Peptides against a protein of PDB entry 7RZF. Designs and how they scored, part 34

Target 1, 358 residues: chain A of PDB entry 7RZF
Amino acid sequence: PFQEEHLKQLYKIVPIKDIRNLYVTFPIPDLQKYYKSNPGHYLGHLIGHEGPGSLLSELKSKGWVNTLVGGQKEGARGFMFFIINVDLTEEGLLHVEDIILHMFQYIQKLRAEGPQEWVFQECKDLNAVAFRFKDKERPRGYTSKIAGILHYYPLEEVLTAEYLLEEFRPDLIEMVLDKLRPENVRVAIVSKSFEGKTDRTEEWYGTQYKQEAIPDEVIKKWQNADLNGKFKLPTKNEFIPTNFEILPLEKEATPYPALIKDTAMSKLWFKQDDKFFLPKACLNFEFFSPFAYVDPLHCNMAYLYLELLKDSLNEYAYAAELAGLSYDLQNTIYGMYLSVKGYNDKQPILLKKIIEKM
Target 2, 358 residues: chain A of PDB entry 7RZF as posed
Amino acid sequence: PFQEEHLKQLYKIVPIKDIRNLYVTFPIPDLQKYYKSNPGHYLGHLIGHEGPGSLLSELKSKGWVNTLVGGQKEGARGFMFFIINVDLTEEGLLHVEDIILHMFQYIQKLRAEGPQEWVFQELKDLNAVAFRFKDKERPRGYTSKIAGILHYYPLEEVLTAEYLLEEFRPDLIEMVLDKLRPENVRVAIVSKSFEGKTDRTEEWYGTQYKQEAIPDEVIKKWQNADLNGKFKLPTKNEFIPTNFEILPLEKEATPYPALIKDTAMSKLWFKQDDKFFLPKANLNFEFFSPFAYVDPLHSNMAYLYLELLKDSLNEYAYAAELAGLSYDLQNTIYGMYLSVKGYNDKQPILLKKIIEKM

## One batch from the design tools (peptide; made by RFdiffusion4, then SolubleMPNN)

Design b1_p10_4_s2 (from b1_p10_4, 4 letters changed)
Fold by OpenDDE base, seed 4:
Structure b1_p10_4_s2 (fold): chain B 358 residues (1-358), chain A 10 residues (1-10)
Amino acid sequence: as target 1 above (358 residues)
Amino acid sequence: MPMDFMRYRE
């Protein structure tokens, strides 16, 4: 376990690649035995959330962060880490202290709200879907993976242990949250801007770095993180599929799309899945407008329209993606192309959201 | 994104 001297440390690291990353790391107990409740996954889901009111949303709005990943990571034997990793903008590199403050504000929000069973249930459902419809893996790789996993899980659970949540344990969630404190933080900033400003070299890879103690004043600032009213728990994910029924093949099913509707304003082709037998669908829409590509102005307007539309849909994109739904919007020479793909159950909801924003 | 979810996207 890390001693006191290992905590509240800042590492400035010079990368080989031109990257800017911030790692905020918290030592936590080994949670492996709690895989059925997986409190680290619960927290990772919330901290790593990308919807409105999320940590990432706020940090993006400030232009400091591009991406955020949160979750547990294996450490050495007997302990783990909880890590919040962000991709920093150039501006974000100048505001690392503030970024971390926002992290603690979000964590404080999680403490204030307490563990939410509905969030756990969503995680459970998402993982169950992922397990049920997991793609086939190459046998060699799969066998090797399973062999490795056997060191951690009972034989009877080896296939399910990484996916299936069984127990809501608010006590464990709170326990992990209690470890996510400024006094327990290790910060690493990765940037080429530290080149020539380091005094140490890592033995194994020759990575140049500087280690500094985080000032007590900074720690205190983070300890006094207030509730930021911009942070909110995510709304319920309405895109999580619940119906996985596969309809029987139609007697007149054609191997190619059949024209099932032909009107002056629309044509509809349909092909039933006869190969994969998954509760998934692909909805493709081609919108034709004589004005979309008539001149450079209209072309640019159409482009701008789609960019604005995409931006307006960002609030749904993450939740949809988590639920195994995706959409694509593209300009065409004839107008606009929309694709909605994934589990068919909630596609109408996503489609409706898209249409409402159009 | 949750770190665990990234593992499943690869």
Scores: peptide ipSAE 0.042, ipTM 0.684, DockQ to the pose 0.208
Fold by OpenDDE base, seed 2:
Parts: structure tokens; C-alpha cells; sequence
Structure b1_p10_4_s2 (fold): chain B 358 residues (1-358), chain A 10 residues (1-10)
């Protein structure tokens, strides 16, 4: 376990690649025994959320961060880490202290709201879906993975332990959240801008770095993180599938798409799945407009329209993706192409939202 | 994204 001398440290690291990353790391207790409740996953889901009111949304709005990942990571025996990792912009590299302040503001928001059973339930449902419809893995890799996790889980649960949540443990969520404090932080900044400004070399890879103590004033600033009104818990994910019924193959099912609707304004082709038998569908729409490609101006306007439409749909994209739904919008020489793919149960909801934004 | 979710995409 890290001693007090190892906490409140800042590492400036020179990468080989031209990347800018921030790692905010907290030592936490070993949570392996709590796999049935997985409090680290709960916190990772919220801290790593990308919807409105999320940490990432705010940091992106400031132009400081491109992407954010949050969650638990295995350490050595008897301890783990909780890590918040962000991809920094050039501007973000100048505002690392403020970025971390926002992280603690979000964490403070989580403390103020307390553990939410509905959030746990969403995590449980998402993981159950992922388990149930897990793709086939390469046998060699799968066997090696299973062999590894047999050290951590009972034989009877080895296949389910990483996926199936069973217990809502608000006490454990609070326990982990209590470890996410400034006095328990280790910060690493990765940037080529530190080239020539380092004084140490890592033993194994020769990575150049500088280690510094974080000033007490900065720690105090983070400790005094107030509630930021821009942060809010996510709304319920309406895209999580609940119906997985596979309809029987129709007697008249054709091996190719059949024209099932033919009108002056629309044609509809349908093909039932006769191979995979998954509760998934692919909806493809071709929209025709004589104006879409009539001249360069209209072509560019159509392009801009789609870019704006995509931007307006970003608020739903993350929630849909978590739930195994995706959409694609493309310009065509005839107009516009829309595709909606994934679990069929909630596709109509996503489609409706897309149409409402059009 | 949650870190453990990324592992499920690989």
C-alpha cells in the first residue's frame, strides 16, 4: 500500500507519441470480494458518463478535454486504484489544476446525491445484456482469461462474476467515494512539452519523468471544491432493452428483402433474420430530395445540415451506445441516408428522437 | 466511458 509519502504527488511524463493525457489516480481497497455489487463500476459509470451534466460534458465545453475514462484498475495484491483518465487539449494542458478541481466538484456532487439504486439497476441491466448476448471469443484467448479469473472467483460463478450484479451496496459505494479525496491523489501528466524538463528516468522503459509534490495550497483548493451547478446525475437511460423476444420465422420468409410497401412516396423492404436469431434489427432509410445535389451550394448546405443534425443528437448518442444502439447519418447524391442498428426493442425511441431533430 | 466498459469493447 502507498504510504503518505507516495500521495499528493505529481508526475510529469514525456511520451514517445505526441499525446496529452492526464491520469488522476486514487489508491482504494481491494474490491475483488465485492464483485457482486461492484461499487467501482457504479462510480466509473457516473464519473465516466458522457451525457448532459457529466464531468466530460463540462470539460469539453471548456475546450480542455476530448475524452474521459473513469474506473477501477487492479493494483498489487490487497489494493486497487480508481483512475480518471482524460485526453487533454493543448488548452487543457494549461488548466490541469482546474480540470482536477472539476473532478472533485463532480465527486462532491455524487456525495451530495448519495448512491442511487436506479443507477445500479441500469448497470445491472446493461451488464446482464452484455453477458447474455456476448459474442464468441477466440477459444485460446477465452480459455486463458477464464484460467486467470479462476483465481478470483468460485468455479460456479467464473463465467458470470465479471458481468452479473446481484447486490446494491450503497455503503460500499460511499466507502469507495470516501477514498476519492485530494489527500489521496496521485497525478500524472503525459505531454511532450515536458521534454528537457525531467530529472528522472524510468527503469524498465526509459521513460523520462519529473516527480513533484503537489503544493498544500493546491490540495486545499481541491478539498474545498464546492458544488458546481453544472453537474447533474444522468437521466434514466431509455434505450436499455427489456424485450428480447425473437419472433418465429414466417412461413413466407424470403432469403432476400421483400417489398412489403409500395406507395408514391415510399417503398419498404423487409427481411426477417433467418440466420442469427438475435433480438437485433437494422433499419435503413434512404431519403430522396431533388435539391440535395443540384449544385455545389446545395450539396454543401446538405452537408452542413447533417453535421448540425449529428451535433444535435449527441445528447442521445452516448446513452444509445451504452444500450447497444447506434445510428449513422450520411449524405448521398440523392439526399440522405439514415441507419439505426442494435437491439430492436428501443430502436423506435431512438428513431423518433432522430426524426424530431430533423 | 467507464474503464471496465472499454474492456468489453476489445
Amino acid sequence: as target 1 above (358 residues)
Amino acid sequence: MPMDFMRYRE
Scores: peptide ipSAE 0.038, ipTM 0.671, DockQ to the pose 0.210; fails the geometry check
Fold by OpenDDE base, seed 1:
Structure b1_p10_4_s2 (fold): chain B 358 residues (1-358), chain A 10 residues (1-10)
Amino acid sequence: as target 1 above (358 residues)
Amino acid sequence: MPMDFMRYRE
């Protein structure tokens, strides 16, 4: 659908809201028929990753980007887009060319490493967990959604097609990667800073924009993107649950938390789930310190400590979140509160990492 | 995040 004249274009767009966004878009073939391997999801998982060595990590370290989203998006009939979208800082708005260079460096890293079956397996496992423990949706909305996707999937697979991966197809991953090239790029920058600098108006919504060809020199710079040694594939996600056993309800189970340990230094309450019957747990810890709230200085130091602790845990936060684990750290007037929630299987691993950083 | 993951946060 996009001819050569539609590629290598830059759009400067004036938003209604005070937002700064960059959209880097690549036309790709329709991948709908490949839902069992879902190569677009594989690439979106890696390009959109937030861990150490990720594209976002590098761009964030430079103060140019706050958030990053990568993945496939439906286009018109017979084609799709792969989009990398970032939330720009004020400084990032001045470095769009360099940001896109880093995107191509990361893509080049993916080409150099080649498709990884273990990454596919993690995606498969994560999606299987999401499917198995999917929350109940409102019937009306769910029915309408299913009716819509029946146009794309066989009836026998309509419930599983969006979740269950079945086939590792490195050839399709490479095929999509081959489309993520500078010669195939469309760039949109969204910022109020373009107000009064536009020459076109969109017909449907009245959005003001300017369209420019990306200079050949810039395209060449992106084509010559080298391997940046800061980019690395993510490590294996250690938080992915594998044990989903639900223990039987004890006959003496109380409707309220029972005190199961009482010592001079600790009290422990336990409540078995008698309602949801999910392989999930909530661990809540309250730590008491006589110094936490004694004066404004100590209070601020306790606050700073928790902020630093959270910062030190950022490397695990994304992987834990992907695996359905979360943690929260808060200051209290008595000390500190920690909560760990999600699938119970790997909670001890996350808890251990938190304690080791403490 | 992967774009497909946004569909799960809504």
Scores: peptide ipSAE 0.039, ipTM 0.680, DockQ to the pose 0.211
Fold by OpenDDE base, seed 3:
Structure b1_p10_4_s2 (fold): chain B 358 residues (1-358), chain A 10 residues (1-10)
Amino acid sequence: as target 1 above (358 residues)
Amino acid sequence: MPMDFMRYRE
């Protein structure tokens, strides 16, 4: 476990690749025994959320961050880490202190709102879906993984323990949140901009770095993080499937798409799944417009239209992705292509939202 | 993204 001397430290690291990353790390207790409630997953879900009012959405709006990952990571025996990792823009590299302030503002928001059972339920449902429809893994890798996790889980639960949530434990969520404090922080900034400004070399990989204590004034600023009104808990994920019924194969099912509707304005082809038998569908729409590619202006307008449409759908994209739904919008020489894929249950909801924005 | 999900993508 890190001693006090290892806390409130800033590491400036020179990468080999041209990358800009920020790692904000908190030592936390070993949560392995709490796998049935998995408080770290709950917090990772919220901190790593990408919807409106999320930490990422705010940091992106400022132009400081491209991506954000949050969650627990295994340490050594008896301790873990909670890590918030962001991909920094060039501008974000200049605002690391402010970025971390926003992280603590979001954490403070989570403290203020308290643990939400509905959020836990969503995590539970998502994980249950992931477990139920998990893809086949390579046997060798899977066996090795299972052998490894047998050290942590009862034999009867070894297959389910990483997925199935069983207990809502607000006390454990609060316990972990209490560890996410400035006095318990370790910060690493990875950037080539530190080249020639380092004084240490890592023994194993030869990584150049500089270690500095975070100033007490900065720690105090983070400790006094106010509630930022821009941060909100996510809305309920409406895309989580609840119906997994698979319809029986039709007697007249063809091995190829059959034309089931033919009108002056539309043709519809349908093929029933006869192979995978999953509660999933692929909806593909090709829209034809004589104007889409008539000249460079119209082509650029069509492109711009789709970019704007995608931007308008960003609020749903993450929630849909979490729920195993995806969409794709592309320009074609004939017009536009739309694809909606994933669990069929909530596809109509996503499709409706897309159409309403169009 | 949650970090746990990243483990499954790698």
Scores: peptide ipSAE 0.041, ipTM 0.679, DockQ to the pose 0.222

Design b1_p10_4_s3 (from b1_p10_4 with S1M S9K)
Fold by OpenDDE base, seed 1:
Formats: sequence, C-alpha cells, structure tokens
Structure b1_p10_4_s3 (fold): chain B 358 residues (1-358), chain A 10 residues (1-10)
Amino acid sequence: as target 1 above (358 residues)
Amino acid sequence: MPMDFTKYKE
C-alpha cells in the first residue's frame, strides 16, 4: 500500500513516442471480491462517459483533451488503482491543474447525486448482452485466460464473473468515491516537452522522469471543487437491446438479396441472415441526388453537409456504440450513403434520430 | 470510454 509520502505526487515523464497523456491515479481497496456488484465498473462507466454533460464533453469543449478513459486497474496484491487517463492536446498540457479540477468537480457531482440503481441496471444489461453474444475466441488463448481467472472466481461462475452483475451495492460505490479525493491522488504527465528537464531515471526501462510534490495550495483548490453546473449524469441509453428474437428462416430464402419493393422513388432489397443467426441487421441506404456532384461547389457543399450532420449526431454516437449500434455516413458520386449496423431491436430508434437531423 | 484495466489483460 502507498504510504502518505507517496500521495500528492506529480511525475513528469518523458515518453519514447510523441504522446501527451495525463494519468490521475487513486489507490483503492481490492475490489475483486465485489465482482458481483463491480463498483469500479459503475464509476468507470460514469467518469469515462462521453455523452452530453460528461467530463470528456467539457474537456473537449475547452480543447484540452481528445479522449478519456476511467476505470479500475489491478495493483499489487491486496490493492487496486482507480485511474482517469486522458489524451492531452498541446493546449491541455498547459492546463493540467484545471483539467484535474474538472475531474474533482465531476466526482463531486457523483457524490451529490449518489449511486443510481438505473445506471447499475444499464451496466448489467450491457454486460449481459456482451456475454450472450460474445464472439468465439481462439481455444488456446481462451483456455489459458480461464485457467488464470480460476484463481479469483468459483468454478461455477468463472465464465460469467467478468460480465454478469448481480447486486446493486450503493455502499461500495460510495466507499470507492471516498477514495477519489485530492489527498489520495497521484498524477503522471507524459510529454516530450519534459525532455532535458528530468532528474531521475527509472531503473528497468531507463525512462526519464521528474518527481515533485503537488503544492498544498493546488491540493486545496481541488479539495474545494464546487459543483460545476455543466456536469450532468447521462440520460438513459435508449439503444440498449431488449428483444433478441431470431425469426425463422423463410423456406424460399434466396442466397442473394431479393427485390421486395420497386417504385419510381425507391428500390428495396432484402436478404435474411442464413449464416450467423444473430439478432443483428445491416441497413444500407443509397440516396441519389442529381446535385450532389454536379460541380466542385456542390461537391464541397455535400461534404460540408455530411460533416455537420455527423457533428449533430455526436450526442447519440457514444450511447449507440455502447449498445452495439453503429452508423456510417459517406458522400458518393451519386449522393449520400447511410449505413446502420448492430442489434436490430433499437436500429429503428437510431435511424429515426439520423433522419430527424437530416 | 469506461475501462476496466483488469479485463484488458489480453
């Protein structure tokens, strides 16, 4: 376990690759025994969320961060870490203190709202879907993995323990949140900008770094993090599938798409799945416009239109992705291509959202 | 994205 002397430390690290990363690390208790409730996953889901009112959304709006990951990491025996990792912009590298302030503001928001059973239920449902429709792995790798995790889980649960949530434990969520405090923080900044400014070398890999104590004034600023009104809990994910029914294969099912609708304005082709037997569909739309590529101006306008459309759909993209839905929008020489893929149950909802923005 | 680094040991 880290002693007090190891807390409130800042590490400036020189990478080999040209990367800019911030790691905000909190020592936490070993949560392995709580796999049925998985409070670390609950917090990682919220802190790592990418939707409106999320930590990432605010940090992106300021131009400081490109990506954010939040979650638990195994430590040495008997303890874990909760880590918030962000990819920094060049500007974000200058605002690390403010970025971390926003992290603590978001954590304070989570404390103020308290544990939400509906969020736990969404995590449970998402993990159940992921388990049920898990792809086939290479037998050798899978067997070795299972053999390794047998040290942590009962034999009867070894296949399900990493996926299936069973118990909502608000007490454990609060317990982990109580560890996510400025007095318990370790900060690492990874940037080539620290080259020639380091005074230590890591023994094993030769990584150059500088260690310094975080000033008490900075710790106090983070301790006094207010409720930032820009931070909100996610909305319910409307894209989580609930119906997994697979329709029987039609007796006259053709190996190729059949034309099922032919009109002056549209043609519709359909192919039932005869190979995978998954509750998934691929919807592909080709929109034809005589104006899309008539000249360079119209071509550029069509491009700009799709970029704006994609931007306007960004609010749904993350929630759809979490639920195993995806969409793609492309310019074609004839107009526009739209693809919607994933679990068929909620595809109509996503498609409707796309069409409403068009 | 949420990440459980314990699961990403692959």
Scores: peptide ipSAE 0.028, ipTM 0.626, DockQ to the pose 0.204
Fold by OpenDDE base, seed 4:
Structure b1_p10_4_s3 (fold): chain B 358 residues (1-358), chain A 10 residues (1-10)
Amino acid sequence: as target 1 above (358 residues)
Amino acid sequence: MPMDFTKYKE
């Protein structure tokens, strides 16, 4: 277990690759026995959320962070870590203290709101979908994985334990959240900018680093993290599929797309899935405009339009992705291409949102 | 325990 001397430490690490990363690490109790409630996943889902009002959204808006990952990680026997990892911009590297302040502001928001059963339910539903429609793995790899996880889970649950949530445990969520405090923090900053500024070498890999105590003043600033009004819990994910019905194959199903609508303004081809039998669809739209590629100006306008459209859709992209939906927008020489892919149940919702932004 | 810096080799 970490002693007090191991807490409130800053590590400046020189990477081999040109990367800029921040790791904010908290020691937490071993949560393995709580896999049915998985409080670390709940917190990781929220802290790692990418939607409006998320930690990442704010840090991106400031140009400090590109990506964020939050979650539990196994430690040594009898303890775990909760880690918030961000990819830093060059500017973000200069604002690490402020980034961490925002992390604690978001954590404080989570404390203020308390555990939300609906968020747990969404995690449960998402994981259930992921389990139910999990792709076939190579037998050798799968067997090896299962053999490994048999050390952690009952034989009867070994297939489901990593996915199926069963119990909402607000007490455990609060317990973990209580460990996410400045007094328990370990910070690692990874950047080549620390080259020649280190005084230690890691024994196993020769990684150069410097260890410093985080100043008490900085810890106090983080302890006094206020509620930042920009941080909000995510809205309910409307893209989570609930209907998984597979329609029977039509008797006249063709092996190729059939033209089912032909009008002056539109043609529609349809091909029913006859191979995978998944509750998924691919919707592809090609929009034709005689103006899209008529000259360089129109071409650039069409490009700019799509970039703006993509930007306007960012608020939905993450929620859709979590729910197993994706979209793609591309310029073509004829106009625009739109694809919507994934579980068919909520595709109309995503499509509607796309069209409303167009 | 020191932070495991093994991930920085990848």
Scores: peptide ipSAE 0.020, ipTM 0.603, DockQ to the pose 0.053; fails the geometry check
Fold by OpenDDE base, seed 3:
Structure b1_p10_4_s3 (fold): chain B 358 residues (1-358), chain A 10 residues (1-10)
Amino acid sequence: as target 1 above (358 residues)
Amino acid sequence: MPMDFTKYKE
């Protein structure tokens, strides 16, 4: 376990690859025994959220961060880590202190709002879906994984323990959240910009790094993180499927798409799933316009239109993805292509939102 | 994205 001397440390690390990463790490208690409530997953879901009012959304808006991951990581026996990892822009590398301030502002927002049972329920539902419709893994890897996790879970729960949430434990969420404080922080910045500015070499890989204490003034700045009004809890995820009914195969089901509607303005082809029997669908739309590719101007306008459309849909993209829905928008020489894929239950909702933005 | 690193013990 890290002692006080290991806390409030900054590591400047020289990578081999041209990468810019920030790791903000907090020592936390071993949460393994709390797998039924999984408070670390709850916090990771919120901190790692990508929707409007999220930490990532704000950091992206400032041009400092490209991606963000938040969650628990195993340490050694008896302790874990909570890690917030971001991919830094060149500008973000200059604003690491401010990025971390925003992290603590978001954490403070989570403290102010308190644990939300509805968020837990969404996590539970998402994980249940993921478990129920889990793809087949390679037997060797799966067996090795199961053998490993048998050390942590009862035999009867070994298959479900990593997925099925059972207990809402606001006390445990608060307990973990209380460990996410500036006084417990370890910061690592990974950038080639530190080349020639390091004084230590890691023993195993020869990684060059510099270790510095984080100034007390900076720690105090983070401790005094205010409520940033830009941070909001996510809205309820409307894309989480609830109906998993699989319709029986039609007697006249064809092995190829059949034309089921033919009009002056549209043709509809349909093929029922005769192989996978999943509560999923693929909706593919090709929009034809004689103007889409008539000249370079129209081509560029069509491109710009799609970029703007994609941008306008960003608010739904992450929530849809979490719920196992995806969409794709592409320019074609004939016009535009739209695809909506995933669980069929909430596809109409996503499709409606797309069409409303079009 | 949320990440649970406990799933990546390999």
Scores: peptide ipSAE 0.026, ipTM 0.609, DockQ to the pose 0.187
Fold by OpenDDE base, seed 5:
Structure b1_p10_4_s3 (fold): chain B 358 residues (1-358), chain A 10 residues (1-10)
Amino acid sequence: as target 1 above (358 residues)
Amino acid sequence: MPMDFTKYKE
């Protein structure tokens, strides 16, 4: 376990690759025994969320961060880590203290709201879907993985333990959240900008770094993180599938798409799945406009239109992705292409959202 | 995105 001397430390690390990363690490208790409730996953889901009012959304709006990952990581025996990792912009590298302040503001928001059973339920449902429709893995890799995790889970649960949540434990969520404090923080900044400014070399890989104590004044600023009104819990994910019924094959099912609707304004082709038998669909739409590619101006306008449309749909993109839905929008020489893929149950909802923004 | 490094070691 880290002693006090190992906490509140800043590491400036020189990478080999041209990358800019920030790692904010908290030592936490070993949560392995709590796999049925998985409080670290709950917190990772919220802290790592990408929807409106999320930590990433705010940091991205500032131009400081490109991507964010949050979650638990295995440590040595008897402890784990909770890590928030962000990809920094050049501007973000200058605002690391402020970025971390925003992290603590979001954590403070989570404390203020308290554990939410509905969020746990969504995590449970998402994981159940992922388990039920898990892709086939290579047998060798899968067997080796299962053999490894037999050390951590009962034999009866070894296949389900990583997926199936069973218990809502707000006490454990609060326990982990209580460890996410400035006094427990370890910060690592990875940037080539530290080249020639380091005084230590890591023994194993020869990585150059500098270690500094985080000033008490900075720790105090983070401890006094207010409730930033821009941070909000995510809304309920409307895209989580609940119906997994697979319709029987039609007697006249063809191995190729059949034209099922032909009008002056539209043609519809349909093919039933006869191979995979999954509750998934692929919807592909091609929109034709004589103006889309008539001249460079119209082409650029069509491009700008799609970029604006994509931007307007960003609020749904992450929630859809979490629920196993995706969409794609592309310019074509004839107009526009739209694709919606994933679980069929909530595709109409996503499609409606897209159409409403068009 | 959320990441659980205990689950997603791959």
Scores: peptide ipSAE 0.034, ipTM 0.638, DockQ to the pose 0.213

